# Designs tried in a protein design run: peptides against a protein of PDB entry 2FGR. Part 4

Target 1, 331 residues: chain A of PDB entry 2FGR
Amino acid sequence: SSVTLFGIVDTNVAYVNKDAAGDSRYGLGTSGASTSRLGLRGTEDLGGGLKAGFWLEGEIFGDDGNASGFNFKRRSTVSLSGNFGEVRLGRDLVPTSQKLTSYDLFSATGIGPFMGFRNWAAGQGADDNGIRANNLISYYTPNFGGFNAGFGYAFDEKQTIGTADSVGRYIGGYVAYDNGPLSASLGLAQQKTAVGGLATDRDEITLGASYNFGVAKLSGLLQQTKFKRDIGGDIKTNSYMLGASAPVGGVGEVKLQYALYDQKAIDSKAHQITLGYVHNLSKRTALYGNLAFLKNKDASTLGLQAKGVYAGGVQAGESQTGVQVGIRHAF

## One batch from the design tools (peptide; made by RFdiffusion4, then SolubleMPNN)

Design b1_p23_2_s4 (from b1_p23_2 with F2V A3E D6E F19A L23A)
Fold by OpenDDE base, seed 2:
Structure b1_p23_2_s4 (fold): chain B 331 residues (1-331), chain A 23 residues (1-23)
Amino acid sequence: as target 1 above (331 residues)
Amino acid sequence: EVELPELLAALRAAAAAAAAAAA
């Protein structure tokens, strides 16, 4: 049996030019290039090609020293793996987010990421962003000539909110083709939640693809999220992303990503464009900078996620500019 | 726009067609 301590400390200076009052915010933020984390993991060879594993991982907030506490809400799994693939028990990324966020060139972190994996409907469930689930069982296949898949089910355990009685139930999965420079995936998920105390289904479909040309990588996402409510009509968002990255001087990476969020329930769009640069000082330490522009149209109030500084919305139809400059250290 | 239920139905139909073609 082996046990590995691992982590990332990512801290930045961040600025946004507008908050909900139209004022600027600035300060020390966290998790601009990668989510800061502390974890323990290990494996045991059981023989015959079977392995047991565990993984415990929690978020670190370097700006306040985890003033809200520490937990293993990022991942808390036990697993069995072998020629059949891997089965995981415990809180984790749901299979759909685990696979489909891999096409986000900003790694679902900071002010630049694809924001489609979101609670679009003021859902009252703990994980209504479609990223993680409690009480999760997951299965991941091996790679068969490029083809791979993942599936997950989370128990609701009769969790109730208002009149909703199955909150937290998740079912979902993906199919993918990963071979050489090409990756492509389709993900489908349904999660039960509540909105306004009423039972609501969060349906999600996501298509992702990327191609590495050597000199540059292109990546794209297409997503529909639909909160199906019994009263008040459905809350539907179509999200689109296109990104490019390229190596710079053997030690750097430049990234450019555009996203469009078509928020059907409010007939309003938001446009996001982000330029990022990472400079590797070593295998473990990097400097980074992100510059993001978010344009809200009509009733849209989306804000950039400058964690630790400001992650709230803006006034309807307002634009926001964000900057992050930071250090990432991995151990 | 393709709604999720319609897309799921289409995927099921495509899977059924592929299974039939492989038989």
Scores: peptide ipSAE 0.000, ipTM 0.330, DockQ to the pose 0.012
Fold by OpenDDE base, seed 4:
Structure b1_p23_2_s4 (fold): chain B 331 residues (1-331), chain A 23 residues (1-23)
Amino acid sequence: as target 1 above (331 residues)
Amino acid sequence: EVELPELLAALRAAAAAAAAAAA
């Protein structure tokens, strides 16, 4: 058996020029290049190609030393793996987010990431962003000639909000082709939630693809989220992302990513563009900088996610500029 | 990333050093 302690401490100085009041915010933030984390993982060889595993991972907030406490809400799984693939039991990334966020060149964190995995409808469920689930069973296939898949089901355990009685139920999966420089995936998910105390289905479809040309990588996402409400009509968002990354010399990486969020229920678009640079001081330590611009149109109020500084919205139709400069250290 | 055996060895070494410094 093996047990590994691992983690990332990522802390930055961050600035956004507008909050909900139109004022600037600045300070020490976290998780600008990678989500800060502390984890324990291990495996046991059971023989015959079967392995048991565990994974416990929580978020670290280096700006306040986890003043609100520590938990394993990032991942808390036990698993069996072998030639058949891997079965996981416990809170984790849902299969759709685990696969489809891999196309985000900003690692689903900081001010630059694709923000499509979001609660677009004031959903009252804890995980209405479609990223993780409690009470999750997941299965991941091996990679066979490039083809792979993942499936998941999360139990609602009769959790109720208002009149909704299946809150937290998730069903979803992806199919993918990962071969050499090419990756492509299609994900489908449905999550049960509540909006205004009424049962609501969060449906998600996501297409992702990337190609590594060696000198640069291109990545793209196409997503539709739909909160299907019995009363008030559907809340639909179409999200698009296109990104490029390139190595800079032997020690750096530059990233450029654009995203469009077409919020159909409010007939409003938001445009996000982010330039990022990572400078590797070592295999484990990097400096980074992110510059993001978010333009809201019409009734859109999206804000950049400068965790630890400001992650709220802005006034309708306002633009926001954000900067992060930080250190990432992995252990 | 730190493997448990290495971590335990480091903790034991630190404990031994602390004990030696207290003596």
Scores: peptide ipSAE 0.060, ipTM 0.484, DockQ to the pose 0.323; fails the geometry check
Fold by OpenDDE base, seed 1:
Structure b1_p23_2_s4 (fold): chain B 331 residues (1-331), chain A 23 residues (1-23)
Amino acid sequence: as target 1 above (331 residues)
Amino acid sequence: EVELPELLAALRAAAAAAAAAAA
């Protein structure tokens, strides 16, 4: 049996030129290159190719020392694994987000990531961004000649908001092909939630692909998110991402990523472009810098996610520039 | 990543060193 303590402390100086009032924000932020975390994990060999596992992981906020508390909301699972794959019980990334966020060159954090996994409709469920779920059972297949899949179901436990009576139910999964330089995946998910106290389905379809050319990697995402409401019409967003990364001098990595968010309910687009650089001082320690531009058109109010400094929206049709410079340490 | 037994040993050693320095 093994028990491992692990973590990442990622802290930065961050700046955004506009908040909701049109003023600049700057200070010490967190999780610019990787989400800061503290975790415990372990495995037990049960014999016959069967293993038990556990994983407990929470987010760290280095700027304030976790003033709002510490929890295991990132992952709190027990598992069985073997030749059949892995079954997990407990709060985790839902299978769709676990697989499809792997194509994000900015690791789903900081000012540069793909922001498609979002609550686009003021959904009242805690996980209406489609990233994680409570009361989750997940199954992951082995890799068979490149082919793999994951499936998940989360119980609503009769949770109600307003007149909605199945809030928090999730069903979803992905199919993928991972072989050598190529990765491709298709994910489908549905969550039950509420908007304005009324039952709403959050439907998501995501296609991802990447190819590693050795000298550079290309990655892409295509996503549709639809909040289906009985009253008021659907809230639909089409999100697109294309990114490239390349190693620099054996010690660094440069990343460039573009995303488009076509917000159909408000007939408005947002364009995000991010340049990132990571400099490895060691296997465990890196310096990094991110520069992001977000252009909102028409009624769009999206903001860059400078966690710990400013992660709110901007005025409709306003553009935002963000910078992060920081240290990442893993243990 | 640190194995728990090694971490516990390191924490005990650090605590002992801190106690000795405070004495």
Scores: peptide ipSAE 0.056, ipTM 0.486, DockQ to the pose 0.318; fails the geometry check
Fold by OpenDDE base, seed 5:
Structure b1_p23_2_s4 (fold): chain B 331 residues (1-331), chain A 23 residues (1-23)
Amino acid sequence: as target 1 above (331 residues)
Amino acid sequence: EVELPELLAALRAAAAAAAAAAA
């Protein structure tokens, strides 16, 4: 059996020009290029191509030293893997987010990422962003000639909120084609939650694709999220993303990503554009900078996610500019 | 707009088929 300690410490100086009061915020933030983490993982070869595994991973907040504590909420799984693929038991990324966030050139982290995987409806469930689930069973196929899939089910364990039952139940999965420079995926998920104490289904469909041209990579996402409420109508958001990345000088990577969030329930759009640069000082250490612009229209109040500095909304129809400059160190 | 319920039904069927094939 092997046990590997691993992690990332990513800390930045961040600035946003507007908070909910219209004031600027600045300070030391976390997770600008990659989510800071501490993890333990290991495998045991059981023979015959069968392996057991474990994975324990928690988020690190370098700005405050994890003042609110440390946990393994990023991943806490035991697994069996072999020629049949992999079965995982425990809290993890749900299969849909695990696959479809891979098309985000900002790795679902910092001020630049695709923000479609969000709680759009003030859902009262803990994981109403559609990213992770408790009590999750997941299955991932091997890659067969490019084709692969993942499926997951999370038990609600009779969790209730208000009159809503089955809160936290997840069912979802993806099908994908991953072959050489091409990746394409379709993901579908439904999660049971509550809004205003009433039963609500969070339905999600996501299409993703990327192509690596060697000199540049293009990536795209199309997503629809619906919080289906029995009373008050559906809260629907259509999210679109297009991004490009390119290596620079053999030691760097430049990224440009645009996203549009069409928030149908409030008939309001938000536009996000982010320019990022990563400079590799080594295989393990990088400097990075992100510059993001978020334009809210009409009733939209979205804010950039400058974790550790300011991740709240802005006033309706206001634009926000964000900057992160930081160090990422992996071990 | 593809209705998610039909796609979820298809996904469930595919998951069941994949589970049966793995078994």
Scores: peptide ipSAE 0.005, ipTM 0.334, DockQ to the pose 0.018

## One batch from the design tools (peptide; made by RFdiffusion4, then SolubleMPNN)

Design b1_p25_4_s2
Fold by OpenDDE base, seed 4:
Structure b1_p25_4_s2 (fold): chain B 331 residues (1-331), chain A 25 residues (1-25)
Amino acid sequence: as target 1 above (331 residues)
Amino acid sequence: DEEAERQEALNRALQAELEALKAAL
């Protein structure tokens, strides 16, 4: 068996023109093109087509040297894999986010990503953004002529918040078709949480598709997230994304992505548009720049996620412009 | 955990907004 050490250090200079007070923020930020990470992984061949695996991965914050500590909250799995597919035990991306975030041309990080995978309702659960879960069992099928699927269940372990029981229970999965230039997927998930100490179901449906034309890639997402509360009414957000990317000169990639977040509970929309460029200096090192514009309407207060600089909201109905310029290094 | 702290801060902000909205409706 071999153990592989791997990682990414992605650090940028970031600027946003507005915070919650209407003031600009700038400084050194992290994870603008890819989430900075340190990981260990390995596999063991058990014979008969069976393999054991492990994966331990944590986020790196290069701006402060992980002053808040280091953990393996990105992924901490043991797995068995074979002709039947892969079973994973431990904290990971939930199957729905693992598949459906793959349509995000900004790699679910920085100021450009699709922000639909969010805690839209002040959910009190640890993972109410629908991205990861603790106590997770996941199963991923092989690819059968393009068709594939993933399923997951996370145990609540009788966790309670207020009067809410079963907090942290996740059930979800996707079906997909991945063949050559085409990818399409449908994801469904339910997570149990609490809002205001009351039982709440976070229901999520996501459709994703992409097509690689060789000269360009088109990608799209349609999502509905619904925090279903027994008291106080449902908090529903419809999120839409359309993105395009194209290679430039064999060493670069340009990306353009638009997203709309229709926040039904506040009858308010937010519009996000992001232009990104990545310049590969090598197979492992890239320079990048992101330019994002977020327009909030009415009661919407969404902010761009300039990690390490400012990731908070803005004043209701305000627009925010963000810039990131950075270095990504993979090892 | 900075990601958790940021998420908690976002959750608190969103709670305040939802409460304010609920009070305005």
Scores: peptide ipSAE 0.016, ipTM 0.512, DockQ to the pose 0.013
Fold by OpenDDE base, seed 5:
Structure b1_p25_4_s2 (fold): chain B 331 residues (1-331), chain A 25 residues (1-25)
Amino acid sequence: as target 1 above (331 residues)
Amino acid sequence: DEEAERQEALNRALQAELEALKAAL
């Protein structure tokens, strides 16, 4: 059996010009280019092409030394893998998020990422952002001439919130084509949750694609998230993303990403644009800078996710500017 | 064969997941 200790420590100085009160926030933040993490993983060869695996991974908060504790909520899986693909048992990224967030050029991290994987409806479930699930069984196919898929089911374990039953049940999957410079995927998911103590289905459909031209990469996402409520009507958000990245001078990468969040329930849009730069000092250490602008319209209150400094909303119709400058170290 | 039993258990779990997915779609 092999056991690998691994991690990332990513810490930044961050600034946002507005919080919910209209005041600026600044300080030491975490996870600006990659989520800071500590993990253990290993594999055992069982013969015949079968392998057992484990993966335990938790988030690190370098600004406060994990003052709120440490857990393995990022991933806590046991797996079997072979020519059939991989089956995982335990908390993980759900298959839809695992695949479709791969098109986010900001790696679902910091102030620049696609924010479509969100709890748009004040859902009362623990994972109503559609990113991870407890009690998850997942399966990933091999790649067959470019075609691949992933499926997942999470047990609700009779969790209730108010009158809502089956809270935390997830079912979802993706189909994809990954061949050379091209990647394209379609993901579908449903999660059972509660809003205002009432049963709600979180339906998600996501289309992603990317193409690597060598000199630059283009990436895009189209998503609809729908919280279907029995009372009060559906809370629907259409989210769009287009991004480009390019290598710079053999040691750097520049990223530009735009996202639009069309929040139908409040008839309000938010526009996000982010410029990022990563400078590799080594294979393990990088400096980075992110500059993000978020324009809320009408009743929209979205905020940039300057984790460790400010990740809350802003006043309705307000714009927010965010900056992160930091160090990422991988071990 | 312990490997065959593991593979069969995996196949059963996979089939149950696929049926659950079909029922939710």
Scores: peptide ipSAE 0.000, ipTM 0.257, DockQ to the pose 0.020
Fold by OpenDDE base, seed 1:
Structure b1_p25_4_s2 (fold): chain B 331 residues (1-331), chain A 25 residues (1-25)
Amino acid sequence: as target 1 above (331 residues)
Amino acid sequence: DEEAERQEALNRALQAELEALKAAL
């Protein structure tokens, strides 16, 4: 058996030129290149190719020392794995997010990530961003000649909000082809939630692909998220992402990513472009810088996610510039 | 009608951003 303590501390100085009042915000932020975390994981060999596993992981906020507490909300799973793949029980990334966020060159964190995995409709469920679920059972296949899949179901446990029942129920999965330089995936998910106390389905479809040319990697996402309300119009967002990354001098990586968020319910688009650089001081320590531009049009109010400094919206039709410069350390 | 729905959607989007801020602070 093995038990491993692991983590990342990622802390930055961050700046955004606009908040909701039009004022600048700056300070010490977290998780600009990778989400800061502390975790425990282990595996027990049960013989015959069967293994038991556990994984406990929580987020670290290095700016305040986790003043609001520590928990294992990132992942808290027990698993069995073998030639059949892996079954996991407990809170985790839902299979769709686990696979499809892998195409985000900014690792689903900081001011540069693909923001499609979002609560677009002020859903009242705790995980209406489609990233994680409580009460989750997930299954991941082995890789068969490149083909792989993952499936998940989360129990609602009769959670209600207003008149909505089944809140927190998730069903979803992906199919993928991962072979050498190529990765491609299709994900489908539905989550039951509430909006304004009314039953709402969060439907999600995501296509992702990447290709590693050795000298550079290209990655793309196409997503549709729909909050389908029992009463009222659908809240639909089409999100698109295209990114490129390249190694620099064997010690660094440059990243450029563009995203478009077409928010259909408000007939409004937001454009995000991010330039990132990571400089490896060692295998475990890196310096990084991110520069992001977010252009909202019309009624769009999206903000860059400068965690620990400012992650709120801006005024409708306003643009925001963000900068993060930080240290990432893994242990 | 459409204007009211757009305003509702805007309010929901803003609320989502505020919740995201709250979760990030």
Scores: peptide ipSAE 0.008, ipTM 0.395, DockQ to the pose 0.011
Fold by OpenDDE base, seed 3:
Structure b1_p25_4_s2 (fold): chain B 331 residues (1-331), chain A 25 residues (1-25)
Amino acid sequence: as target 1 above (331 residues)
Amino acid sequence: DEEAERQEALNRALQAELEALKAAL
């Protein structure tokens, strides 16, 4: 049996030039290059190729010392693994987000990430961004000549919001091909939620691919999210991402990522472009800088996620510029 | 923050309803 304590403390100085009032925000933020976390994990060999595992992980807010408390909402799983793959019980990343966010060159964190995994429709469920679920059972296959898959089901436990039943039910999975420099995946998910107290299905389809040329990596995402409402029609967003990364001088990495969010329900687009640099001082410590530009068109109000400083929206049709400069330390 | 994300999602839904109302008028 082994137990490992692990974590990341990632703290930055962040600036955004506009909030919802059109004012600038700046200060000390968190999780600019990687989500700050504290975790415990371990495995036990049960013999015959079977292993038990546990994983407990919570978010750390280095700017305020976790003033709102600490929990294991990032992951709280027990697992069995072997030649059959891995079964997980407990709150975790849903299989679709776990696989498809791997194509995001900004690791689904800071001001530069692909923002497609969002609550696009004022969903009243706790996890209507499609990232995690409570009461989750997940299964991950081994890799078979490049082919792999993951599946998940989350119980709603008869949770209700307004007239909506089955809130928090998740069904989803992915199929993938991961071989050498190539990765490609298709993810499908449905989550039950409520909008305005009425039953709503959050449907998601995501395609991801990446290729590592050695000197550079290209990555892309295509996503459609639909909040299917019985009244008022579907709230549909098509999200697109294209990114490139390259090593710099053996100690650095530069990243450039573009995303487009076509918000069909408001006939409005948002364009995001992010330049990032990571400088490795060691295997555990890095300096980083992110520069992001978000251009909202028409009725779009999207904001950059400068966690700990400002993560809200902006006025309709306004553009936002964000900067993060920080330290990431892993232990 | 999850609350900021929820508020932004709420604003988008309200905008979507306003646009749907405009298209129905």
Scores: peptide ipSAE 0.021, ipTM 0.517, DockQ to the pose 0.011

